# Ledger of designs, part 37: peptides against a protein of PDB entry 3OIQ

Target 1, 212 residues: chain A of PDB entry 3OIQ
Amino acid sequence: KNRIFVSSSKDFEGYPSKAIVPVQFVALLTSIHLTETKCLLGFSNFERRGDQSQEDQYLIKLKFKDRGSERLARITISLLCQYFDIELPDLDSDSGASPTVILRDIHLERLCFSSCKALYVSKHGNYTLFLEDIKPLDLVSVISTISTKSTNSSKHSSSELISECDLNNSLVDIFNNLIEMNRDEKNRFKFVKLIHYDIELKKFVQDQQKVL

## One batch from the design tools (peptide; made by RFdiffusion4, then SolubleMPNN)

Design b1_p13_1_s3 (from b1_p13_1, 10 letters changed)
Fold by OpenDDE base, seed 5:
Structure b1_p13_1_s3 (fold): chain B 212 residues (1-212), chain A 13 residues (1-13)
Amino acid sequence: as target 1 above (212 residues)
Amino acid sequence: LEFYKNFKSYKKS
């Protein structure tokens, strides 16, 4: 099945009013919404959308229809949070109530780059994105990837339909958007406020700022 | 164009 790489969530505005389309994108995790009845992940590439909040540009639903899917959703959230060092309330509390997790503005504290596979499902002009797969991306690896690709267009035709070029372009675009947000005094996002702000990230941001 | 090709392909599969 041909999966479409999506560089902007605005692409979905042009999608058919009744379709199922496998898509992939890369974005920052911005929100987690886990309740007894639903699980949602918010992602953003922070593409400019006027005065609207740039959070949750990709609102992804995890399947949450039965005990098995609920468990899978909870495990997925737990693993993501462990990977990104996001503190969750103890999900294992012996109180038979499934813990509620509502996190917002995750990008203000941590850059949680994620490669997502989803199903676009539309009906009557409205759509939902259902998570199929998620791969957290290491920030050091993201920085390294962006820094090195200025030179090696090694056309290794890895048969995966998603151009390595598309992924890298999207990663660059995200960083450029973050740099812009960092420069905006009205924007709450600042690189120096990230918990994981280190010398490597500092240097990378400084170098990228010279190219913009 | 590619979108429509992919969309048509997905409906046929």
Scores: peptide ipSAE 0.034, ipTM 0.705, DockQ to the pose 0.031
Fold by OpenDDE base, seed 2:
Structure b1_p13_1_s3 (fold): chain B 212 residues (1-212), chain A 13 residues (1-13)
Amino acid sequence: as target 1 above (212 residues)
Amino acid sequence: LEFYKNFKSYKKS
């Protein structure tokens, strides 16, 4: 089945008012909303949207219909947070209350690059994105991929029409947007405030800033 | 117009 690569969350404005479309995008994890009744992940590529918040441009729902889906959602959140070194309150609190996790502005502390597969589901002009799969991306690997300008169109024979170029372009666009945000004195985002800000990231940002 | 042609109905398997 053809999965559509989405470079912008604005693409959904042009999507059919009644459709089910498998999509894929790459973005930064910006928010986690896990409650007793829902699980949402917010993602952004930080495209400029005028005066609108650049957070949660992709609001992704996890299925939360039964104990099995709730458990899967909780496991997904736990694994993502473990991967990105995001501190969660102990989800195993013996207090029979399902732990609530509400994290916002994750990108201010950590660059959590994620490749997401989702199902676009629209009805009557409203849409919902349902998570199908998520792959966290290592920041060092992202930086290396952008830096090497890998023209290696490895013909991965997978019927996934998603070119490696589309992924790389989106990663570059995200960094460019972050650089613009970092330059904006009004923007709270600053690379130097990232917990994982190291010499490698510093050098990469400095080199990218010279091209912009 | 072509963009809409690629919205093949995701048949729920």
Scores: peptide ipSAE 0.033, ipTM 0.702, DockQ to the pose 0.031
Fold by OpenDDE base, seed 3:
Structure b1_p13_1_s3 (fold): chain B 212 residues (1-212), chain A 13 residues (1-13)
Amino acid sequence: as target 1 above (212 residues)
Amino acid sequence: LEFYKNFKSYKKS
């Protein structure tokens, strides 16, 4: 079954009002919403959408219906936060209250690049994205991938028809959008405010700014 | 056009 690569969350406006479609996209993690009854992840590519908020352009739901699905959701959140060095309260607290985690504007402190596989499910014109898989991406690897036209097609036979070109183009678009946000004095996003802002990221941004 | 091809292929598989 061919998974569709999605370059913009606007693509969903043209999707069928009653369908199930496997999709994939790359975006920055912007929010985490874990409560006793639901788990949601927000992502964005920061595409300009007029006066609309650029956060949470992709809202992804984790299944949260039974103890097994709840545990899987909590483990998923824990592993993502460990990878991105996001501090979470202990989710296994002996206090019988399920810990609530609400994080917003994650992109203001950390660039959490993620490749997401999701199931688009629509009914009566409304849709929900359900998480199927998530791969966190290392920022150094992202920068290297954009900077080097990586001709190294390592034939890792991931049987998934998503072109390396689609991934790279989306990563470039995200960085271009972040550069525009960084140039805008009204925008809260600034590269220099990132906790992980280093010489490599600084040089990369400076080099990309000369091309834009 | 490509979306409809991919969507049709997904329904047939």
Scores: peptide ipSAE 0.033, ipTM 0.702, DockQ to the pose 0.030
Fold by OpenDDE base, seed 1:
Structure b1_p13_1_s3 (fold): chain B 212 residues (1-212), chain A 13 residues (1-13)
Amino acid sequence: as target 1 above (212 residues)
Amino acid sequence: LEFYKNFKSYKKS
């Protein structure tokens, strides 16, 4: 079953009003919304969309309909936050109240690159993206992947694997968008305000800024 | 045109 790589959340505007389509994208985690009744993850590649907010361009729903699916969603959020060093309240508190987590603008403090697999499900022109799989990406690995963009794209035309080129191009596009945001004095995003801003990231950003 | 052909409506099996 061919999964479609999505480079822009605008692609969904052209998608069928009644379909189920397996998709994959790479983006930055921007928000977490866990309540008693829903679990949502927001992602963005920070494509410019006029005056609209650039957060939550990909709104991904976790299944949250019964105790089993709720537990799975909570575990998924916990593991994701542990990977990205995002502080959460203790979700396992013996107090029968399910903790509410609402985090926004995560990208202002941490670059949480994620490769997401989702189901696009549309009905009557509205759609929902349901999470199938999430792979957090290490920032050092992302930087290395972009920097080592060697011409050895062995076109393994294996019909089922998303091109390594598509992933790499999307990662470059995200960084370019972040560089533009960093240059804009009105934009709240600044690389130097990231908690994990180090010499390696600084050097990488400086080198990328010379190419733009 | 080919892009729409790959949108197989996965009917609920």
Scores: peptide ipSAE 0.033, ipTM 0.674, DockQ to the pose 0.031

Design b1_p13_1_s4 (from b1_p13_1, 7 letters changed)
Fold by OpenDDE base, seed 5:
Structure b1_p13_1_s4 (fold): chain B 212 residues (1-212), chain A 13 residues (1-13)
Amino acid sequence: as target 1 above (212 residues)
Amino acid sequence: LEFYENFESFKKK
């Protein structure tokens, strides 16, 4: 089955009311919700959606049905947080209580770019996205990719792989949205407040701001 | 299959 690249979470509004569709998107990690009964990851492209919170545009459910799936979910969260340098409460506490993790507004402190594969599952006009795979993306690599590929329209390799164009366009769109948020005095997002704000990111943002 | 049949829908269309 062909995996569909999703550029906007609005695309799901047009999807069938009863379907299972493999999808892929790129977005920023915005929230983590791990409880005893569920594991959710929130992602956003920060596409403008009126006055609604731009967080959790892509709400992704991890399988959390049995001890094996719960363990996999916890390991996934731990590995993501380790990769992005997100402080978690000790998940290994010998206290037989499953640790609860509720993180929000992650994008205010860290830009956690992620390539996600998910299953869109719908019934009766509602849908849920189930995580199939996640690849964290390094910010330096994202910046490099945007900076270098703006010029090389290299030809249609007809491989069933997500068009490298779609990935790049989504990354550019995210940065453009972040630049708009940074310019908005009412928006809490500011590049200078990111923990990892460095000279490279500063330069990149300044250069992108000249094109917008 | 059961996993997809008994999902809680959290996004409305």
Scores: peptide ipSAE 0.094, ipTM 0.762, DockQ to the pose 0.265
Fold by OpenDDE base, seed 2:
Structure b1_p13_1_s4 (fold): chain B 212 residues (1-212), chain A 13 residues (1-13)
Amino acid sequence: as target 1 above (212 residues)
Amino acid sequence: LEFYENFESFKKK
């Protein structure tokens, strides 16, 4: 089945009320919710939706039904947090209580760009997104990708091709939304409050602000 | 299929 690239979480409003659709999107990690019974990842493109919270526009479920799926979920969370330098409580504590992790507003401290593959599953007009795959994206690589007018169509002809254009457009849209949030005095997001705010990110933001 | 059908918490459209 062809995987659909999703530029907005509003696209799901038009999706079938009873379907399974493979989808892909790029977004910022905003939340992690790991309990004894559930594992959820929140993502956002910070698309303006009136007065609605811009957090968790993409709420992704990890399978969490048996010891095997629970272990895979914990490993996935650990690896993501390690990649993004997110501090987690020790998930391996020998105390037979599964550690509870609840992180919110991750984007206020770190820009955690992620390419996600998921299954859209709908029933009775409601839907859920199930994680199939996640690729963390390096911020330097994201900045480079946007800054380079990459006409280099890497001909990697695999049937799972995100169009390079769709990826780039989504990354640009996210940065534009973050710039708007940074300009809003009421918004908690500020680039200068990011732990990894450096000269490169500063320059990139300044250059993007001139185009908006 | 049965795994996905038994999910109680769907997001409302």
Scores: peptide ipSAE 0.096, ipTM 0.763, DockQ to the pose 0.235
Fold by OpenDDE base, seed 4:
Structure b1_p13_1_s4 (fold): chain B 212 residues (1-212), chain A 13 residues (1-13)
Amino acid sequence: as target 1 above (212 residues)
Amino acid sequence: LEFYENFESFKKK
């Protein structure tokens, strides 16, 4: 079955009320919710949605039903946090209480770009996204990808071209949304407050701001 | 399949 690329979480409003659809999207990690009973990852493209929180536009559920799936969820969170330099409490603490991790507003400190594969599952008009795969994206690689693809229309196969164009467009849209948030004095997001704010990111943002 | 049929939905349409 073909995986559908999703550019907006609003696309799910048009999806069937009873379906299982494999989807893919690119977004920033915004939240982590690990409790004794649930594991959720929040993602956002920061698409403007009126007065609603721009967080958790993509709320992704990890399988959390047995000790094996719980362990996999904890490992997934640990590996993501290690990749993005997010400090977590030790998830393997021998204290028989499963550690609770609740992180919000991750994007205020770190740009955690992620390519996600998920199953859209709907019933009775409600839906849930289940994580199938996650690939963290390096910020330098994201910046380079956006900067280079504005120039190279090389003739690769039509199906690969569409997937690469969709990815790039989504990455550009995210940066444009972040630039708008950075310009808004009421928005808490500021590029200069990112822990990893460097000369490369500064230059990239300045160059993108000239096009907007 | 059974795993996906017995889910708590997070988002309403």
Scores: peptide ipSAE 0.092, ipTM 0.763, DockQ to the pose 0.261
Fold by OpenDDE base, seed 1:
Structure b1_p13_1_s4 (fold): chain B 212 residues (1-212), chain A 13 residues (1-13)
Amino acid sequence: as target 1 above (212 residues)
Amino acid sequence: LEFYENFESFKKK
């Protein structure tokens, strides 16, 4: 089954009112919402959408219907947070109350690049995205991927891989959007406020700013 | 298909 690469969450406006479509996108993790009844991950590429909030452009639902699926959702969140060095409250508290986790604006402190596979499911014109797979991306690899004009398209064009061009274009677009946000004095996003802001990221941003 | 039918929270287009 062909998975559709999605460059914009606006693409879903044109999608069928009753469908199941496998999709894939790359975006920054912006929010985590874990309650007793639901588990959601918010992602954004920070495309300008007028006066609308740029967070949670991709709202991804994890299966959360039984003890098994709830456990898998909690493990998924824990592993993502461990990878991105996001502090979570202890989810394993012996107090039989499932801990509630609500994190927002994660991108203000950490750039959590993620490649997501999801199912677009629509009914009656409304839709939900269900997580199928998530691959966290390290920032060093993202920077290197953008900086190296991929001359080596290794012909591993098996029908299941994202076009390397689609991935690279999406990563560039995200950085361009972040640079625009960083230049806007009214925007809360600033690269220098990132916990992981280092000399490599600084140099990369400075070099990208000369092209924009 | 039944698994997806019981989702109360759809994002409005």
Scores: peptide ipSAE 0.097, ipTM 0.765, DockQ to the pose 0.231

Design b1_p13_2_s1 (from b1_p13_2, 5 letters changed)
Fold by OpenDDE base, seed 2:
Structure b1_p13_2_s1 (fold): chain B 212 residues (1-212), chain A 13 residues (1-13)
Amino acid sequence: as target 1 above (212 residues)
Amino acid sequence: MPKNLNEEELKEI
């Protein structure tokens, strides 16, 4: 089955009540929930959904059924946090309890762009997204990709029929949504509160704000 | 929000 690019988590409302569908999306990491019994990643594109929290629009479950899957989940979280400079609570608690990590509102401090491959699995109209793969995206690379209207389709990844256009459009939409959130006085999100807020991001946001 | 599938529902898939 071809992998489907998902631009909105609303797309899943139209998905079959009993299916397995490989999907891919790009979104910001918003939450990490690692406990003894589960591992969840929250992602959002900050698409406006009325008065509902714009966080965790994509709730991704990591397999956490055995020591192997638990180890893989923990390594995945550690590598993501290392890549995004996310401080984890000391995993070295000398109590033989598996470290619990509960992070929320990650996007308020860091823009953690991630390309996710997942399995949409549905039964009885309920669904779960299972993580298959995650690629963290560098913010400078995201900014450059949006700023350079990539008219250069390098024809060299002919095995994943995900249009470079779909990725770029979703990245633009995320930034536009963040700009709108930054303009809203009721929204907690502000670019100037990001730990990594630099001259490059400032300039990019100022230039995008002129187009909106 | 759609409910996540429970672990039992996920053993049948």
Scores: peptide ipSAE 0.053, ipTM 0.779, DockQ to the pose 0.195
Fold by OpenDDE base, seed 5:
Structure b1_p13_2_s1 (fold): chain B 212 residues (1-212), chain A 13 residues (1-13)
Amino acid sequence: as target 1 above (212 residues)
Amino acid sequence: MPKNLNEEELKEI
């Protein structure tokens, strides 16, 4: 079965009450929850959903049922945090307790764009998304990708184009949502408060704000 | 938020 690209976490409301569906989405990392018993990643595209929290619209579980899956989850978190320059509490504490990591509102300090592959698993109308694969996206690469889309409709095969178009449309939608959040005085998100706020991101945001 | 599957429901999958 082909993997379904998901542009909105609302799409899951139309999904079967008993299914296993491979899905893919792009979103910002918003939370990390690693404990002794579970590993969760929160993601959001910041779609407006009335008065609902825009946080953790995609709650992704890592398998955490045995020592092998636990180790893989911890390594995955470590590698993501290293890639995004997220400070983790020292995992090497000489106390044989597995470190607990609870990070929230990551998007307030860092734009952690991630392309996720997950397994949608539902039973009795409830669902869980299990992480299958994650690709962190470099912000400079995201900005360049959005900026270059205005000029080259040049001829490559229809199946690769759909996935790349869907990805890039979702990246644009995320930035548009962040611009709206930045304009809202009640919203805690501000581009100027990002640790990595540079001249390139500033220019890109200013140019996108003229189109909206 | 959609209710997560419980651990028992996940053991059957």
Scores: peptide ipSAE 0.052, ipTM 0.778, DockQ to the pose 0.217
Fold by OpenDDE base, seed 1:
Structure b1_p13_2_s1 (fold): chain B 212 residues (1-212), chain A 13 residues (1-13)
Amino acid sequence: as target 1 above (212 residues)
Amino acid sequence: MPKNLNEEELKEI
């Protein structure tokens, strides 16, 4: 079955009440939830949803059923946190308790762009997204990709038909939503509060703000 | 720093 690119988490409202659909999306990491019983990743594109919180629009479940899946979940969280320079609380508690990690509002300090492959699984009108793969995206690479009008569709003959256009449109939409949040005085998100706020990001945001 | 969830908020998710 071909993987479906998802531009909005609202797309799932139109999905069958009993299905298995491979999906892909691009979003910002907003939350990490690792306990003794579950591992969840929250993602958002910050699409406006009325008065609802714009966080965790994509709630992604990691398999957490046995020692092997728990180990894979912990390694996945560790690698993501290392890549995005997210400080985890010291996992070296000499108490044989499984380390609990619960992070919210990650986007307020770091723009953690991620390309996610997931399995949409629905039953009885409820759905769960199971993580299949995650690729962290470098912010400099994201900025360069949006700034370079790709006139060169290099025909890479690999049957992973993610339209370069769908990825780029989703990245632009995320930045536009963040610009709107930054302009709102009531919104906690501000680009100048990001730990990695540099001259390149500043210039990019200033140039995008002139088009909106 | 991203805020940690309290144990009560964990029971609702």
Scores: peptide ipSAE 0.021, ipTM 0.594, DockQ to the pose 0.088
Fold by OpenDDE base, seed 4:
Structure b1_p13_2_s1 (fold): chain B 212 residues (1-212), chain A 13 residues (1-13)
Amino acid sequence: as target 1 above (212 residues)
Amino acid sequence: MPKNLNEEELKEI
């Protein structure tokens, strides 16, 4: 089955009530929820959804049913946090209690762009997204990709590649939504409060703000 | 909002 690129988490409202669909999206990491019994990752594109919280628009479940899947989930969280420079409590505590990690509002301090592959699984009109693969995206690479969009539609004709256009459009939409949030005085998100706010990000945001 | 599948529905996967 071909993997479907998802531009909006609203697309799942039109999905079959009983299906298994491989999907892919790009979003910002907003939350991490690791307990003794579950592992969840929250992602968002910050699409306007009325008065609802814009966090966790994509709630992704990691398999957490046995010692092997639990270990894989913990390693996945450690590697993501290491990549994004997110401080975690030591996951290797010699105390036989598995550490609990609950992080929220990650996007207020760090822009953690992630390309996610997931299985949409539905039954009786309810669904869960199961993580299949995650690729953290470097912010400099994201900025460069958005800035260079005007020149290279290289036709790689293989029936498994997401159109470079779909990924690129979603990355622009995320930045546009962040710019709107930054302009809103009621919104907690501000680019200048990001720990990694540098001259390159500042310049990029200023240039994108002129196009909106 | 669609609800997440319950833990029993998830054991079938």
Scores: peptide ipSAE 0.055, ipTM 0.780, DockQ to the pose 0.248

Design b1_p13_2_s2 (from b1_p13_2, 6 letters changed)
Fold by OpenDDE base, seed 1:
Structure b1_p13_2_s2 (fold): chain B 212 residues (1-212), chain A 13 residues (1-13)
Amino acid sequence: as target 1 above (212 residues)
Amino acid sequence: MPKNENEEELKEI
């Protein structure tokens, strides 16, 4: 079965009530929930959804059912946090309890662009997203990808039918949504509050703001 | 409308 690129988490509202569909999207990491029994990742494109929170539009479950899957989930969280320079709360519980990590609103401090492969699974009208793969994206690479008018799709003959256009469009849409949030005085998101706010990101945002 | 079942799992955390 071919993997479907998903541009909006609203697309799942039109999906079959009983299906298994491999999907892919790009989004910002917004939350991490690791408990003794569960591991969830929240992602968002910050698409406007009326009065609903723009966070956690893509809630993805990591398998957490045995020691092997728990270990894989913990390693995945550690590698993501290391890549994005996310401080995990120090595990100074001198109790042999599994570390609980609850991080929310990650996008307020860091733009954690992520390309996610997931499995959409529906059974009875509702669905679950399961993580299959995650690739963190470097912000400089994201800015470069948007800034380069790709007039040369070098035909890499890999049968991964994710158009370079779908990725670029989704990355542009995310930045446009963040620019709108930054302009809204009621929105907590501000580019100048990002820990990694540099001259390159500042210039890129200023140039994108002139087109909107 | 179909809902993400992980939203209910998130409320339990």
Scores: peptide ipSAE 0.545, ipTM 0.928, DockQ to the pose 0.868
Fold by OpenDDE base, seed 4:
Order: sequence, then structure tokens, then C-alpha cells
Structure b1_p13_2_s2 (fold): chain B 212 residues (1-212), chain A 13 residues (1-13)
Amino acid sequence: as target 1 above (212 residues)
Amino acid sequence: MPKNENEEELKEI
């Protein structure tokens, strides 16, 4: 079955009421919810959705049903947080209680770009997204990818591989949405408040702001 | 509209 690239979480409103569809998207990590019984990851493209929260537009479930799936979920969270330099409590405490991790608004401090593969699963109109795979994206690599491909509008290669264009368009859309949020005085998001705000990101944002 | 069922699971946390 071919994996579908998803540019908006609104696309799921048009999906079948009874299906299993492999999907892929790119988004910013916005939340981590790890409890004794559940593991959820929130992602967003910050697409404007009226008065709704722009966080957690892609709410993805990790399997958490047995010791093997729980361990895989905990390892996944640890590796993501290590990659993005997110401080976590030690998830491997020898004290029989699994630590609870509730992180929200991650995008206010860190731009955690992630390429996600998920299963869309619907039964009766509503759906659940299950994580299949996650790849953290390096911010320098994201910036370089946008900067180099904005200059190369030429070559349709028709093959059933998720178009490198779809990924790039979604990355551009995310930055454009973040620029709009940064310009809004009511929005808590500000590029200058990011812990990793450097000269490269500053320059990229300033150059991207001139195109909008 | 179809809803993400994980939103209900998030409200329980």
C-alpha cells in the first residue's frame, strides 16, 4: 500500500470512515504525554484553524499495551528528547513507578522538526493516528533544504515516492506560519525566545520574511 | 466532522 503524504491534518476530514491508511507528514513536535498507561506525541504545522489551538494538530499515539511496547515508547521519547536537547527526568528509575512526562508548548523553546510515519485507523467516522516511524530533522538541514530548493523549480520525476516537493512545501508552510505567529503580538511564539536562536536562524527568518 | 480519538485520551491526562 502506498504511503500518502499529508500536508494538513484537515485532510483526515475527507478520509474513509472505515479504513487503515499509511500516512506521512512533517511537523513540529509540540507536546509529549507519557503516563503509566498512555504515550502521545503532539505535532503541528501551525495551520490557522479559526479559534482552535494550533498545537497538537497531529496527535499521535504510541502503542502502550505490554512491557515491550512500553519500553519501545520510552526509548522513542528518550531518543527524541536527547536529539532535540529536551530535558527529561530519568525514565529508567529503579523505583517501580514509571515517571510521568507532560511537556506542552515545546515549539516555544525549540523547533523540533519531525518527519512522521503513521497509521490512520478509522472504524465509525472517528480516527486514531498510530506512530509507525519518526525521524527528527536537524534545523540546519531544514534551513539548507528550503534555501537550496526555493532556487530549483525544475524536475517532475513521476515515481510513487513521496515527492521531495511535498516535504519542502510543508517545511516552507511551517516557517511561514511561525513568521505570522511571530508578527502577532497575541501569540506567545517568538523566534528570539528559542533557546537555539542563532545568527543562521535569524538570517533565514529575516530573508523569508521579505518573501511574505 | 471526524475527530482524532487521541484528543479524548489527551483530556484524561
Scores: peptide ipSAE 0.543, ipTM 0.928, DockQ to the pose 0.882
Fold by OpenDDE base, seed 5:
Structure b1_p13_2_s2 (fold): chain B 212 residues (1-212), chain A 13 residues (1-13)
Amino acid sequence: as target 1 above (212 residues)
Amino acid sequence: MPKNENEEELKEI
């Protein structure tokens, strides 16, 4: 069964009330919730949804049902945090309690672009997203990918092109949404408040702002 | 509307 690319988490409103659908999307990591009993990751493309929070539009569960799945969840969180330079509270508390990690609004300090594969599971109309795979994306690579696509409409096979076009359209949409948030005085998001705000990101944002 | 069931799991945190 082909994995469906999801450009909006609104797409799930049209999904079957009883289904298992493999999906993929690209979004920013917005939250991490790791407790003793569960692991959730929030992602967003910051699509406008009326008065709804723009955070956690893709709320994804990591399997956390046995020691093996718990270990995989913790390793996944650690590797993501290491990749994005997210400071975790020191996991080495000599008290044998599994450390609780609750991070929210990650996008206010760091743009954590992530390519996610998930399983949509519905039973009774409502659904759960389960993480299957996650690939962190480097911001320089994201900027480069958006910047280079204005000129290369030449020659690769129709099936690989769809996934790459969908990915890039979603990356552009995310940046456009962030630019709108940055322009809104009521929005907490500001590019200049990002810890990694550099000359390259500044230039890219300024150039994108001229096209919008 | 279909809801993400993980939203209820966040309210328990």
Scores: peptide ipSAE 0.545, ipTM 0.927, DockQ to the pose 0.901
Fold by OpenDDE base, seed 3:
Structure b1_p13_2_s2 (fold): chain B 212 residues (1-212), chain A 13 residues (1-13)
Amino acid sequence: as target 1 above (212 residues)
Amino acid sequence: MPKNENEEELKEI
């Protein structure tokens, strides 16, 4: 089955009530929920949804059914947090109690761009998203990718079924949504409050703001 | 509307 690129989490509202659909999207990591019994990741593109929370628009489940899948989930979280410089408690407790990790609003401190592959699974109208693969994206590489595509499409044949256009459009849409949130006095998101806010990100945001 | 079942699992955390 071909993998479908998803630009909006609203696309799932039109999906079949009984299906298994491989999907992919690009979004910011917004939350991590690791307990003794489950592991969930929240992602968002910050698409406007009226009065609904713009966080956790993509709630993705990691398999957590046995000691092997639990260990894989913990390793996945550790590697993701190490990549984004997110401080976690030691997940390797010799004490027999698995540490609970609850992180929310991650996007307020760090822009954690992630390319996700997931399975959409529905049975009775409701659906579950299961993580298949996650690729963290470097912010400098994201900024460079958006900035350079205004002038030169050099065909790098990436052998991955993600349209390079769909990826870039989603990255631009995320930044545009963040710029709108930054302009809103009621929104908690501010670029200047990001831990990694530097001269490069500042200049990029200022240049994007002139086009909006 | 179809809901993400993980939203209910998130409320239990």
Scores: peptide ipSAE 0.546, ipTM 0.929, DockQ to the pose 0.886

